# Peptides against a protein of PDB entry 8RAJ, part 68

Target 1, 54 residues: chain A of PDB entry 8RAJ
Amino acid sequence: LPAENEDPDKAVVDLHRSPPKTKDPDLTPSGIIAKVKAGDMTQETARELLLAMR

## One batch from the design tools (peptide; made by RFdiffusion4, then SolubleMPNN)

Design b2_p27_8_s1 (from b2_p27_8 with D1S E2A E6A R7L T12S D21A)
Fold by OpenDDE base, seed 1:
Structure b2_p27_8_s1 (fold): chain B 54 residues (1-54), chain A 27 residues (1-27)
Amino acid sequence: as target 1 above (54 residues)
Amino acid sequence: SAAIDALLLSASEEELDAVMAELLAQP
């Protein structure tokens, strides 16, 4: 089974960078909410990201 | 955005509560 090396550097959303135009499923509003539910993102960080997408 | 508003409308009560708790935690 290929260990998907989740590159921890791909999860570093630079909040000071313009909201990534990346089709990253983890940076969709649904992906952000899923990370908060998983405990992988703070609610504050999720709020800032969601507001930046509004 | 209309996508966020659509997500807030389609979110489960638990997702809505998490988003609402944060929106309401603003002083």
Scores: peptide ipSAE 0.049, ipTM 0.603, DockQ to the pose 0.077
Fold by OpenDDE base, seed 5:
Structure b2_p27_8_s1 (fold): chain B 54 residues (1-54), chain A 27 residues (1-27)
Amino acid sequence: as target 1 above (54 residues)
Amino acid sequence: SAAIDALLLSASEEELDAVMAELLAQP
């Protein structure tokens, strides 16, 4: 499947959506931190995602 | 996970501190 270039500015990480099986670079631990730093993700959301990866 | 551990090792001190603060802020 072509990696849909989801515009990084519009990737609403739905916490209730099963993490897309896509290697979304925005769902990497680094991408999560980058979103928090950009103000595009809450620390709470980032924590939940990082913990789910742990 | 090894991916989080690898990130913590590659992150800037600021990013590490933010992640650690958030991980430690768990009740």
Scores: peptide ipSAE 0.048, ipTM 0.603, DockQ to the pose 0.086
Fold by OpenDDE base, seed 2:
Structure b2_p27_8_s1 (fold): chain B 54 residues (1-54), chain A 27 residues (1-27)
Amino acid sequence: as target 1 above (54 residues)
Amino acid sequence: SAAIDALLLSASEEELDAVMAELLAQP
């Protein structure tokens, strides 16, 4: 069975990267809040992302 | 954005309060 090593480092939202024009469900306002609730994103990072999207 | 506003309108009061508290905690 190929262990899909999902590199945990790919979840680092580079705040200096232009917001991906891709409809990444993980980068929607709902996806951001879901990541914070899951403990996969800091509240501060979520705030910065949500403010940049407002 | 309209997407954030729509989320805030669809969120539970507890989720709204957490998001609002954080958005208001701007220095």
Scores: peptide ipSAE 0.045, ipTM 0.597, DockQ to the pose 0.098
Fold by OpenDDE base, seed 4:
Structure b2_p27_8_s1 (fold): chain B 54 residues (1-54), chain A 27 residues (1-27)
Amino acid sequence: as target 1 above (54 residues)
Amino acid sequence: SAAIDALLLSASEEELDAVMAELLAQP
């Protein structure tokens, strides 16, 4: 199975970029919270993302 | 946003505690 090396650099949400018009489930407020719970996102990154969506 | 507020209202106590801890960690 090719380990999809999800390039960790592609998971860097550029907070200065207009939120992608893609309904990326990972960039929904629920998806952000789910990533924090999974340990895949820091609380600080989640805060910055949630604040940028507010 | 209303979506964040709706999540805060629907969040489990553990999710609320995590969000509240972060909100309280704001300088």
Scores: peptide ipSAE 0.047, ipTM 0.602, DockQ to the pose 0.100

Design b2_p27_8_s2 (from b2_p27_8, 8 letters changed)
Fold by OpenDDE base, seed 3:
Structure b2_p27_8_s2 (fold): chain B 54 residues (1-54), chain A 27 residues (1-27)
Amino acid sequence: as target 1 above (54 residues)
Amino acid sequence: SAEIDELLLSASEEELDEVMAALLAQP
């Protein structure tokens, strides 16, 4: 199954498996912040994702 | 990344507070 990066935990797993060439708007730094603000992502998952993209 | 640095420079005060809270959160 294509890992639908809709689950924040799957986004973390996908970022560990491939450097983000994903044009997925949900995996951009701005998309991560928007999900945290919406309550759709935890601050911990957002921290891990942003640190992995740095 | 340069993209995160650009985001931090362009973010509103509210967005910065959320990002800073996430980055400074100790596990």
Scores: peptide ipSAE 0.076, ipTM 0.646, DockQ to the pose 0.094
Fold by OpenDDE base, seed 2:
Structure b2_p27_8_s2 (fold): chain B 54 residues (1-54), chain A 27 residues (1-27)
Amino acid sequence: as target 1 above (54 residues)
Amino acid sequence: SAEIDELLLSASEEELDEVMAALLAQP
């Protein structure tokens, strides 16, 4: 069975989709900030996501 | 949203500076 190494780093967040009410810690406001701080997300993408969640 | 408002109230000064930088960073 090929272990699909789904590299979790390419969740293409469709910025045009209504902010997912996902319990995904990576898509919470705090998770977005943590990704920016880690260098895993751009400030622009974080801004767009946070504004869409407001 | 209430979640963003709660974050803005509970965030550390460093986290607020990063959020404010992201929100104020106009392209």
Scores: peptide ipSAE 0.078, ipTM 0.646, DockQ to the pose 0.095
Fold by OpenDDE base, seed 1:
Structure b2_p27_8_s2 (fold): chain B 54 residues (1-54), chain A 27 residues (1-27)
Amino acid sequence: as target 1 above (54 residues)
Amino acid sequence: SAEIDELLLSASEEELDEVMAALLAQP
Protein backbone atom coordinates (compact mmCIF):
# COMPACT_ATOMS: atom_id res chain seq x y z
CA LEU B 1 0.00 0.00 0.00
CA PRO B 2 1.49 3.41 -0.85
CA ALA B 3 2.33 5.30 2.33
CA GLU B 4 -0.22 8.06 2.01
CA ASN B 5 1.74 11.17 2.84
CA GLU B 6 -0.94 12.35 5.21
CA ASP B 7 -0.08 16.02 5.33
CA PRO B 8 0.78 16.44 9.04
CA ASP B 9 -0.80 19.93 8.86
CA LYS B 10 -4.28 18.34 8.44
CA ALA B 11 -4.08 16.41 11.70
CA VAL B 12 -5.28 19.40 13.70
CA VAL B 13 -5.19 17.44 16.90
CA ASP B 14 -7.77 19.30 18.91
CA LEU B 15 -5.73 19.36 22.11
CA HIS B 16 -8.96 20.12 24.00
CA ARG B 17 -10.56 16.90 22.75
CA SER B 18 -9.67 13.57 24.33
CA PRO B 19 -7.18 11.98 21.92
CA PRO B 20 -9.32 10.27 19.30
CA LYS B 21 -9.51 6.47 19.65
CA THR B 22 -7.92 6.52 16.18
CA LYS B 23 -5.47 3.75 15.39
CA ASP B 24 -3.33 6.59 14.04
CA PRO B 25 0.26 5.55 14.83
CA ASP B 26 1.08 9.27 15.02
CA LEU B 27 -1.24 9.70 18.05
CA THR B 28 0.19 6.81 20.07
CA PRO B 29 2.61 7.73 22.88
CA SER B 30 5.46 6.33 20.76
CA GLY B 31 4.22 8.23 17.67
CA ILE B 32 4.07 11.52 19.62
CA ILE B 33 7.65 10.95 20.78
CA ALA B 34 8.77 10.14 17.24
CA LYS B 35 7.26 13.46 16.02
CA VAL B 36 9.07 15.46 18.73
CA LYS B 37 12.37 13.79 17.75
CA ALA B 38 11.72 14.52 14.08
CA GLY B 39 11.00 18.21 14.90
CA ASP B 40 7.39 17.78 13.65
CA MET B 41 5.88 18.46 17.11
CA THR B 42 6.74 20.83 19.96
CA GLN B 43 7.57 19.45 23.40
CA GLU B 44 4.65 21.48 24.81
CA THR B 45 2.15 19.90 22.40
CA ALA B 46 3.59 16.46 23.18
CA ARG B 47 3.30 17.19 26.93
CA GLU B 48 -0.35 18.21 26.57
CA LEU B 49 -1.18 15.11 24.47
CA LEU B 50 0.63 12.69 26.78
CA LEU B 51 -1.03 14.26 29.86
CA ALA B 52 -4.45 13.91 28.19
CA MET B 53 -3.71 10.18 27.60
CA ARG B 54 -2.46 9.51 31.18
CA SER A 1 -2.32 5.56 31.79
CA ALA A 2 -0.05 2.57 32.50
CA GLU A 3 1.29 2.92 28.92
CA ILE A 4 2.40 6.53 29.60
CA ASP A 5 3.96 5.49 32.91
CA GLU A 6 5.87 2.63 31.18
CA LEU A 7 6.98 5.04 28.44
CA LEU A 8 8.28 7.60 30.95
CA LEU A 9 10.13 4.86 32.84
CA SER A 10 11.73 3.50 29.62
CA ALA A 11 12.56 6.86 28.01
CA SER A 12 16.23 7.82 28.52
CA GLU A 13 16.63 10.37 25.70
CA GLU A 14 17.67 13.99 26.38
CA GLU A 15 15.26 15.20 23.65
CA LEU A 16 12.26 14.34 25.90
CA ASP A 17 13.70 15.29 29.30
CA GLU A 18 11.53 18.42 29.58
CA VAL A 19 8.34 16.52 28.64
CA MET A 20 9.17 13.68 31.01
CA ALA A 21 10.11 16.06 33.82
CA ALA A 22 6.84 17.97 33.34
CA LEU A 23 4.79 14.71 33.40
CA LEU A 24 6.64 13.30 36.44
CA ALA A 25 6.39 16.61 38.35
CA GLN A 26 2.58 16.42 38.30
CA PRO A 27 1.01 14.74 41.38
Scores: peptide ipSAE 0.087, ipTM 0.653, DockQ to the pose 0.080; fails the geometry check
Fold by OpenDDE base, seed 5:
Order: sequence, then C-alpha cells, then structure tokens
Structure b2_p27_8_s2 (fold): chain B 54 residues (1-54), chain A 27 residues (1-27)
Amino acid sequence: as target 1 above (54 residues)
Amino acid sequence: SAEIDELLLSASEEELDEVMAALLAQP
C-alpha cells in the first residue's frame, strides 16, 4: 500500500471547516506544537488550528 | 476540546509555553 505522503503544504486546512478528525499525526495538538518547534509552522497557524480544535 | 484540555494537563513546561505562546499570539 503506497503511504500517501500528503504534502503538508497541500492540507488546505479550511480553518472555517470543522477540523477534520484526521488521524494525521501532523494535525494533532502535539503534532502542531512539534511543527512550531521545528519551524515548519507559524504560531498564528498553530493558534488558529488549536482554537478550532478546542 | 478534551484533547487540548488533556494536553494542558499533561504537557511539559516547554510544551505549555509553546501552546500558551501560540494561543496568546495576537495577529
């Protein structure tokens, strides 16, 4: 089974759409924090995602 | 969400600082 490497830049997280219940480790609260720490995500994008998940 | 509330309760000090920085970041 090909692992679908969904390019993180192509997850158009429609911030106005209910956060997808994606099992994507990159869209978990911990995955978001890890991306901010890595410099792969802005704090603003992380804020919007975390607030949408609350 | 319960996942954010669980994160706030279980996170290390460093993870809390990043969450708080993100949540308190004004545009």
Scores: peptide ipSAE 0.079, ipTM 0.647, DockQ to the pose 0.086; fails the geometry check

Design b2_p27_8_s3 (from b2_p27_8, 8 letters changed)
Fold by OpenDDE base, seed 3:
Structure b2_p27_8_s3 (fold): chain B 54 residues (1-54), chain A 27 residues (1-27)
Amino acid sequence: as target 1 above (54 residues)
Amino acid sequence: SAAIDELLLSASDEELDEVMAALLAQP
């Protein structure tokens, strides 16, 4: 099975893009925190995302 | 937003610490 290289660049939530109306768990406040805790997101990116959602 | 306010009310102490660390982190 080719490992689908999940292009790490596709997981970069464009901070300038309107939050997609998708129930993407990765775009929920809890999903953002889970990524920071896992080391998959920087605290700075999480801050910018959470502030944009507030 | 209501989503952030709901998170702040429902989060565990550990999740709150991560949120607070992120919000207080300045570049």
Scores: peptide ipSAE 0.115, ipTM 0.687, DockQ to the pose 0.094
Fold by OpenDDE base, seed 4:
Structure b2_p27_8_s3 (fold): chain B 54 residues (1-54), chain A 27 residues (1-27)
Amino acid sequence: as target 1 above (54 residues)
Amino acid sequence: SAAIDELLLSASDEELDEVMAALLAQP
């Protein structure tokens, strides 16, 4: 079975890239908030992402 | 979007205070 190396470093949301129409639940407004609450995202990164989606 | 503003207002806690303040300060 090929090891799914989900490289966590590939979730670098390039804030200068047009917000991908990512069906990624982790990049929804609710997913961003959940990551901040989990300590997996900074408030600054969440601000920038949410502002880009507004 | 209005859905983001509603979500931030409903989920506002200490972990979101800076994010909410920044979003509300933007036009």
Scores: peptide ipSAE 0.127, ipTM 0.690, DockQ to the pose 0.086; fails the geometry check
Fold by OpenDDE base, seed 5:
Structure b2_p27_8_s3 (fold): chain B 54 residues (1-54), chain A 27 residues (1-27)
Amino acid sequence: as target 1 above (54 residues)
Amino acid sequence: SAAIDELLLSASDEELDEVMAALLAQP
């Protein structure tokens, strides 16, 4: 199976697209927080993602 | 969503502070 190396810099979650139903651990509420804490996501992007999931 | 409600109920104080800071961040 080709490992789709999805470039982590291309997780431009189009916030205008329906919240990603992705089983991506990085797009769970806890994964979003972990990315903010790691400095890999802005607080604004996290806010918008979490609000879109609510 | 149930996932955010579960997070808010299960989060540590540190995780909750980060979430609350993110949610309360005005542009």
Scores: peptide ipSAE 0.109, ipTM 0.680, DockQ to the pose 0.089
Fold by OpenDDE base, seed 2:
Structure b2_p27_8_s3 (fold): chain B 54 residues (1-54), chain A 27 residues (1-27)
Amino acid sequence: as target 1 above (54 residues)
Amino acid sequence: SAAIDELLLSASDEELDEVMAALLAQP
């Protein structure tokens, strides 16, 4: 079975999607901050996501 | 949410600075 190299860079977080019940570690509050630190997420997108989770 | 409030209480100074900068960055 070919290992699907799911390119980790294709999580286009659709901000119009209902707050994800995502067990995705990348969409936890800590995962969002880690993406901002890595330069993989804008601070504005992180703000909007964190505010939507509060 | 309780998860954000827990994060704000457990975050390092660097993580807090980034979160605070994100929260204070009004468009």
Scores: peptide ipSAE 0.107, ipTM 0.676, DockQ to the pose 0.091

Design b2_p27_8_s4 (from b2_p27_8, 7 letters changed)
Fold by OpenDDE base, seed 3:
Structure b2_p27_8_s4 (fold): chain B 54 residues (1-54), chain A 27 residues (1-27)
Amino acid sequence: as target 1 above (54 residues)
Amino acid sequence: SAEIDELLLSASEEELDAVMAALLAQP
């Protein structure tokens, strides 16, 4: 599927480029959930991130 | 990971529902 144009100023988490480094507070499990609740992340992107951290 | 398991144990019902919805969402 073509990557939907999410705003280039929000850190596009390239799921393929590196395991999420624990240094970005926005990429913690809690930060991911907070973004989904805020409507700033899709449930699918959150699922993929959380599964990659498991 | 242990961090995901700890999150699931500490999550509110609303947080758990959002996580469960995300985990059950098929592509």
Scores: peptide ipSAE 0.079, ipTM 0.648, DockQ to the pose 0.092
Fold by OpenDDE base, seed 4:
Structure b2_p27_8_s4 (fold): chain B 54 residues (1-54), chain A 27 residues (1-27)
Amino acid sequence: as target 1 above (54 residues)
Amino acid sequence: SAEIDELLLSASEEELDAVMAALLAQP
């Protein structure tokens, strides 16, 4: 079965919307850092997300 | 947020470097 490429564009976190109380591990500060380390997230996107959570 | 401050206090050196790099990265 071809792995459904989860379209990375579907995780468009609207940074202008109040951060959803999403239990999404990918949107936790730790999950953001883990993605940056893995090269799966840009430092700019991580900055914007972390600043929106501060 | 308190969650970011808690991460900065509990992060490994490599985690701190990644956070600092992300926070200091300007476009």
Scores: peptide ipSAE 0.084, ipTM 0.651, DockQ to the pose 0.093
Fold by OpenDDE base, seed 2:
Structure b2_p27_8_s4 (fold): chain B 54 residues (1-54), chain A 27 residues (1-27)
Amino acid sequence: as target 1 above (54 residues)
Amino acid sequence: SAEIDELLLSASEEELDAVMAALLAQP
């Protein structure tokens, strides 16, 4: 069975898509902040995502 | 959303600073 290395870089969040009702813990407001703190997301991308969820 | 408002109320000072920095960072 090939281990699908889910390349974490393939979460190209299409910012033009209506904010998915994602059960993805990484796309919750808390998950977005955690990614910014980890250095895995830019503040600008986090801002755009949080504003789209408001 | 109510989820963002709840997060802003429950976030630690460090998390609030990161969110405020992101929200106040005008391009």
Scores: peptide ipSAE 0.081, ipTM 0.649, DockQ to the pose 0.094
Fold by OpenDDE base, seed 5:
Structure b2_p27_8_s4 (fold): chain B 54 residues (1-54), chain A 27 residues (1-27)
Amino acid sequence: as target 1 above (54 residues)
Amino acid sequence: SAEIDELLLSASEEELDAVMAALLAQP
């Protein structure tokens, strides 16, 4: 799968695309939680990502 | 996944609360 190197400040997480095999540390489960805590991600987006990773 | 289950088991209370809030959040 092509690693879309989309800019870290505007990662449009296409929630309808198969969860990228994110070698991106910012899209690990811990990175998702860190973004929610920082206010950089909505809880809904985090929910959908974490559920798609489960 | 086993990774999410491992996260839920290894998370601090504050991290667990954030995960649980996210997982239980309805739109």
Scores: peptide ipSAE 0.082, ipTM 0.650, DockQ to the pose 0.076; fails the geometry check

## One batch from the design tools (peptide; made by RFdiffusion4, then SolubleMPNN)

Design b2_p28_1_s1 (from b2_p28_1 with K2R E7A K18Q M20L)
Fold by OpenDDE base, seed 5:
Structure b2_p28_1_s1 (fold): chain B 54 residues (1-54), chain A 28 residues (1-28)
Amino acid sequence: as target 1 above (54 residues)
Amino acid sequence: ARAARFAAEVAAMSPEDQALLAALLAAP
């Protein structure tokens, strides 16, 4: 079975390559907090995103 | 303005989520 290497990095918002598009509902302050609470985002990534959005 | 939108979105959050956001921003 070819291991579908679902590149786990495709779900990582590369803050260095693309500024967060303020049009993604998942990148709203509320969406970021929801992902942190769910364990789907690190506190560090959330901090960086929030700092870039203010 | 980005800052005005951000402030409005934060103000629409629950007090719990606002506290978590403040803690994340205050982290070293």
Scores: peptide ipSAE 0.630, ipTM 0.927, DockQ to the pose 0.645
Fold by OpenDDE base, seed 2:
Structure b2_p28_1_s1 (fold): chain B 54 residues (1-54), chain A 28 residues (1-28)
Amino acid sequence: as target 1 above (54 residues)
Amino acid sequence: ARAARFAAEVAAMSPEDQALLAALLAAP
């Protein structure tokens, strides 16, 4: 059985790392809300990101 | 300005997603 390479680069957005210069469409306010709704982001992480980008 | 872009992106969301965003920001 080929081990599915769980890409360990599930971006734990380390909020202590310099604010991501991410042109990542997933780090828009809408992208954050979508990740929370999908269960892919905690409410606390989403809150901290949204507070930092306003 | 960053704040003006953020406000415009929030205003473009559905009412449901705006309510969820408001709830997340109001959480302790």
Scores: peptide ipSAE 0.628, ipTM 0.927, DockQ to the pose 0.586
Fold by OpenDDE base, seed 4:
Structure b2_p28_1_s1 (fold): chain B 54 residues (1-54), chain A 28 residues (1-28)
Amino acid sequence: as target 1 above (54 residues)
Amino acid sequence: ARAARFAAEVAAMSPEDQALLAALLAAP
């Protein structure tokens, strides 16, 4: 059985590896809030992203 | 400036989403 390499970490924006590109619609303040509301982003990750954008 | 862009993007959000954003930023 091929191990499904669901690397759950690849879908998480690694804030330590690259500064959030303000051109990614998923990394706008509105895109972050939308992901939090959908359950697709943790509140901690959202906080860190928003703090880096201000 | 980054801060001016951020403020404009936040100001364009719904009041509900602005409140959620404020709560996220106020969390310890």
Scores: peptide ipSAE 0.625, ipTM 0.927, DockQ to the pose 0.618
Fold by OpenDDE base, seed 3:
Structure b2_p28_1_s1 (fold): chain B 54 residues (1-54), chain A 28 residues (1-28)
Amino acid sequence: as target 1 above (54 residues)
Amino acid sequence: ARAARFAAEVAAMSPEDQALLAALLAAP
């Protein structure tokens, strides 16, 4: 069975590569807070995203 | 304005989530 290389880099919101699309529920202030609470986002990444959105 | 939309989205959050957001923004 070929291990599907789930490229672990595809789940990292590269703040330098993709401007936050305001249409992605995961990139709303509420979506960011939800991911942090779930452990799916670091506090540092959340800070940088939120700073870029305000 | 972007800032006015952001402020409205934050104001629609629970007080708990607003406090967490404020803490994240205040972190060094």
Scores: peptide ipSAE 0.629, ipTM 0.927, DockQ to the pose 0.605

Design b2_p28_1_s2 (from b2_p28_1 with A1D A3K P15A A22E A23E)
Fold by OpenDDE base, seed 4:
Structure b2_p28_1_s2 (fold): chain B 54 residues (1-54), chain A 28 residues (1-28)
Amino acid sequence: as target 1 above (54 residues)
Amino acid sequence: DKKARFEAEVAAMSAEDKAMLEELLAAP
């Protein structure tokens, strides 16, 4: 069975994209930490997001 | 305001998650 190519492009939080007006739970401080712990977000991207929210 | 919301969300985190957040923010 071909492994589903999960398109890595869907998980890229574009920091240059206006934050979705929706409360994306993935854009909460807790959601960011959870993604870093899961390996779904780099520490650098997480730092930039957290700094922008502060 | 946005700052007060961020501070409230951080204050609601576990001690472990808060420590990780502080580490991420302290990174060069």
Scores: peptide ipSAE 0.590, ipTM 0.917, DockQ to the pose 0.593
Fold by OpenDDE base, seed 3:
Structure b2_p28_1_s2 (fold): chain B 54 residues (1-54), chain A 28 residues (1-28)
Amino acid sequence: as target 1 above (54 residues)
Amino acid sequence: DKKARFEAEVAAMSAEDKAMLEELLAAP
């Protein structure tokens, strides 16, 4: 069976989109750190998100 | 505000997660 290429590009958090006023727990500082620790987010994306929240 | 929420959450983080946050922010 061909490996489903889950195109990782569809989880690109558009940093230019105003963060939805939704309290997405995954977009908190702690949620970002948890995703990086899990390997679900790159360090670069995490840095950009954290800088935008500071 | 967003800043006060960020600071409050960072203040509540473990020492390990704070260290990782500072590492991520310091990365080139």
Scores: peptide ipSAE 0.586, ipTM 0.917, DockQ to the pose 0.577
Fold by OpenDDE base, seed 5:
Structure b2_p28_1_s2 (fold): chain B 54 residues (1-54), chain A 28 residues (1-28)
Amino acid sequence: as target 1 above (54 residues)
Amino acid sequence: DKKARFEAEVAAMSAEDKAMLEELLAAP
């Protein structure tokens, strides 16, 4: 049985961790909206990230 | 400036993505 060990916790942007110095294109407003639409991010996490970016 | 980049990216979004952005920001 291929355990799809895609640990969903690895996509958890720890908001308590210093903002990732990574210019991760996925941490743009558009990238956040795309992840929410894909089901790869919760609305709460998206809200917190967007509030920190504005 | 981070704010100017955010505003520019939001300005470039579709009307649908802007509506979703506002919904996410307004969520309790």
Scores: peptide ipSAE 0.585, ipTM 0.917, DockQ to the pose 0.574
Fold by OpenDDE base, seed 2:
Structure b2_p28_1_s2 (fold): chain B 54 residues (1-54), chain A 28 residues (1-28)
Amino acid sequence: as target 1 above (54 residues)
Amino acid sequence: DKKARFEAEVAAMSAEDKAMLEELLAAP
């Protein structure tokens, strides 16, 4: 059985990568808050994204 | 304008989500 080393650390949204210009509803202020509430985003990442959108 | 869109979207948020937004922005 190939151990799928799903490196869980590759889900770090590289904040130095320009946020994808996609109208991803997930990159709205409301979408960021929803991801933090779900545990799918850290508070630090959410803060940096929100500050960049302000 | 990106700022005007952000302000409009925050204005449309629930009171709970606004409080969480303020908490996240106040974090060090």
Scores: peptide ipSAE 0.588, ipTM 0.917, DockQ to the pose 0.602

Design b2_p28_1_s3 (from b2_p28_1 with K2Q A4E E7A P15A K18Q A19E M20L)
Fold by OpenDDE base, seed 4:
Formats: structure tokens, C-alpha cells, sequence
Structure b2_p28_1_s3 (fold): chain B 54 residues (1-54), chain A 28 residues (1-28)
């Protein structure tokens, strides 16, 4: 079975890059919470993102 | 405007997800 190398480089939101215009559903408060619940985002990254968008 | 949008998006979440969000923000 070919291991689909899901390139882990898919959308590391560089927190040091200007927050992308909030059109990314993955960067909404709900999208962040969904990723945390799925284990796709650390609590620290989620905290930093949420702090930046409040 | 940004804070108002954030507050509106949070208010549209379930109570469970709002509690999780609050816990994430309260984490050291």
C-alpha cells in the first residue's frame, strides 16, 4: 500500500505571516476548534490563532 | 470590527465548543 505522504506542509499557518484574510474556513474560530477536536492542531497553536483574531 | 466578528462567530458555536474555546484561551 503506498503510504500517501500527506505532505505535513499543507497549511502550517505561519503565525508570523500576516493573518490570511479570514476567508479560509480553517482559520475561523469554528475551524480551529474542529481541528483541535480532530487532533490536527495543538492547543498552543489554536490559542495563538484565537488570540490573534479576537 | 474584528472583535465584533470574532464575538459573532463564537456566539454561533455550540455551548460545548464555546467552553473548549474558553479553555484554550485560559491555558498558560
Amino acid sequence: as target 1 above (54 residues)
Amino acid sequence: AQAERFAAEVAAMSAEDQELLAALLAAP
Scores: peptide ipSAE 0.616, ipTM 0.924, DockQ to the pose 0.607
Fold by OpenDDE base, seed 5:
Structure b2_p28_1_s3 (fold): chain B 54 residues (1-54), chain A 28 residues (1-28)
Amino acid sequence: as target 1 above (54 residues)
Amino acid sequence: AQAERFAAEVAAMSAEDQELLAALLAAP
């Protein structure tokens, strides 16, 4: 069975780049909380993203 | 508009997820 290539292009949201006005569902407050709970995002990155979008 | 959308999305979360969000924002 071919291994599903999980595309390692986890869009590293460069927090130093003005957050693109991307309607990326992964960059909503709920999407960030879900990633933190799943262990897919650090608390520090989540904090910085949430602070930038409030 | 952005702050209003943020507040509305937070208000739609579960109490658990709101507490986690508050803890993340309160972290040093």
Scores: peptide ipSAE 0.615, ipTM 0.924, DockQ to the pose 0.574
Fold by OpenDDE base, seed 1:
Structure b2_p28_1_s3 (fold): chain B 54 residues (1-54), chain A 28 residues (1-28)
Amino acid sequence: as target 1 above (54 residues)
Amino acid sequence: AQAERFAAEVAAMSAEDQELLAALLAAP
């Protein structure tokens, strides 16, 4: 099964854009931690997102 | 409301993931 190429460029959450009111499971605290552990998100970006949603 | 939701979601994480989250927030 070809892994759907989720374009990594579509996950550029503009940190200045209000977090999308979308219950995107990938933008929960747990989803952010999972992406960091997978190497799909930098620790810096994760920190900024977590600081903004607390 | 937002902070309460965040705290509840963090509290539902594993101890390992809570430690990683704390380390990310403490990073310079």
Scores: peptide ipSAE 0.611, ipTM 0.924, DockQ to the pose 0.559
Fold by OpenDDE base, seed 3:
Structure b2_p28_1_s3 (fold): chain B 54 residues (1-54), chain A 28 residues (1-28)
Amino acid sequence: as target 1 above (54 residues)
Amino acid sequence: AQAERFAAEVAAMSAEDQELLAALLAAP
C-alpha cells in the first residue's frame, strides 16, 4: 500500500495516476532535489515527478 | 494554485538547486 510517507524506494508513485495532491514534503520540488543529491532518487524519476508538478 | 506553489518553491531554492532542477528538466 503506498503510504503517504514511504521511502522513495517504496513510494511507487504511480505516475500514470493523477499527480498526487500530496502534502508530502518529500514530494515537493525541494524534497525531490534533496533526494537526488542524496542518491535516494534517480534523475529519471525526479524528472517525471517535477514534470507532473509544474 | 499548483503551478503557483511550484514556481514559488523553485524561486526559494538556492542557485545550485535551481541549476540541478533545470538540468533534470532539460534531460531527454
Scores: peptide ipSAE 0.604, ipTM 0.924, DockQ to the pose 0.565

Design b2_p28_1_s4 (from b2_p28_1 with K2R K18Q)
Fold by OpenDDE base, seed 2:
Formats: sequence, structure tokens, C-alpha cells
Structure b2_p28_1_s4 (fold): chain B 54 residues (1-54), chain A 28 residues (1-28)
Amino acid sequence: as target 1 above (54 residues)
Amino acid sequence: ARAARFEAEVAAMSPEDQAMLAALLAAP
């Protein structure tokens, strides 16, 4: 069985690769705060996303 | 329209999460 090495680094939303789709529940203000609280997003990335969507 | 939606989504958050959002935006 190939171990699906889910590279945890690929879950980082590359802000340079896709503009934040405001329709993604993970990219709502609440979804961003939830990811930061979970440790799944840096504070810097969260700030940049929030600045881009207001 | 975008700004008004953002403000409405923020206003629907808990006071704790609103404070965290404000802190993230105020960070240098």
C-alpha cells in the first residue's frame, strides 16, 4: 500500500498561487480565525487574507 | 458590497474571535 504521505506543508494555502476565494468556508473571517487557533495558519498569512477580503 | 459582507461576517463572530481578528490586523 503506498503510504499517502499527505505532506502537511501542502495544506498551507499559498496566497501567491490562488487569490482568496471569499466563497470558500475555510477563507471566511471565521474560517481564518479557526485555522489560526488550530495552528494550521500563521498569524501573518491570516492578516494578509483578512486585509485582502475587507 | 465586499466590505459590507466582510463587516457582517465579522459582526456575526463571537466577541473573542472579533478581538482576535482585531489583534491580527493591528499586529506590525
Scores: peptide ipSAE 0.615, ipTM 0.924, DockQ to the pose 0.617
Fold by OpenDDE base, seed 1:
Structure b2_p28_1_s4 (fold): chain B 54 residues (1-54), chain A 28 residues (1-28)
Amino acid sequence: as target 1 above (54 residues)
Amino acid sequence: ARAARFEAEVAAMSPEDQAMLAALLAAP
């Protein structure tokens, strides 16, 4: 079983740091919406990320 | 372009998720 070491510290998207050039599926528009629906991301953070991606 | 990729990814979402995205972007 791959150890899902979701290091919670890597999930802190520093909004001041350019989004990591990693194709993190969680940083796609769909991944952001999924996190908001799950309660894992605030609507404000999601808004800021989406505004920076468009 | 980054914008063209974003629009394509949004267009691939469900209508529900597209509506949620639009609501998040329209929020004050």
Scores: peptide ipSAE 0.614, ipTM 0.925, DockQ to the pose 0.548
Fold by OpenDDE base, seed 4:
Structure b2_p28_1_s4 (fold): chain B 54 residues (1-54), chain A 28 residues (1-28)
Amino acid sequence: as target 1 above (54 residues)
Amino acid sequence: ARAARFEAEVAAMSPEDQAMLAALLAAP
């Protein structure tokens, strides 16, 4: 079976490569918390995003 | 302006989600 290399980079906002889009609903404080609760975002990524937007 | 928006958006969250946000920010 070809391992579909689901490029893990497509869903993770790399703050070092792409600054948070201030208009992305997924990058609101509530959107970040929702993703963490869903397991779709790490606590570290959430922390970095929240620190960058405050 | 950005900080004031952030604080307003956080203040609009549930107390549970505000506590989670505070815990995330307090993590080392």
Scores: peptide ipSAE 0.612, ipTM 0.925, DockQ to the pose 0.676
Fold by OpenDDE base, seed 5:
Structure b2_p28_1_s4 (fold): chain B 54 residues (1-54), chain A 28 residues (1-28)
Amino acid sequence: as target 1 above (54 residues)
Amino acid sequence: ARAARFEAEVAAMSPEDQAMLAALLAAP
């Protein structure tokens, strides 16, 4: 059975490559906290995003 | 505008999520 290639393009919002698009619902404070709680975002990435949007 | 929106979005979060956000921002 071919392994399902889970697309590793879970958009790691590289803050160094693209400014956070304030239109992405995943980049709201609540969306960031939800991703951290789900294990889909590191605390460091979440901190950097939150610092950039306040 | 951005700061005021951020503060309003944070204020609309649960106390648990506000505490987590505060902990993330307070990290060194």
Scores: peptide ipSAE 0.615, ipTM 0.925, DockQ to the pose 0.603

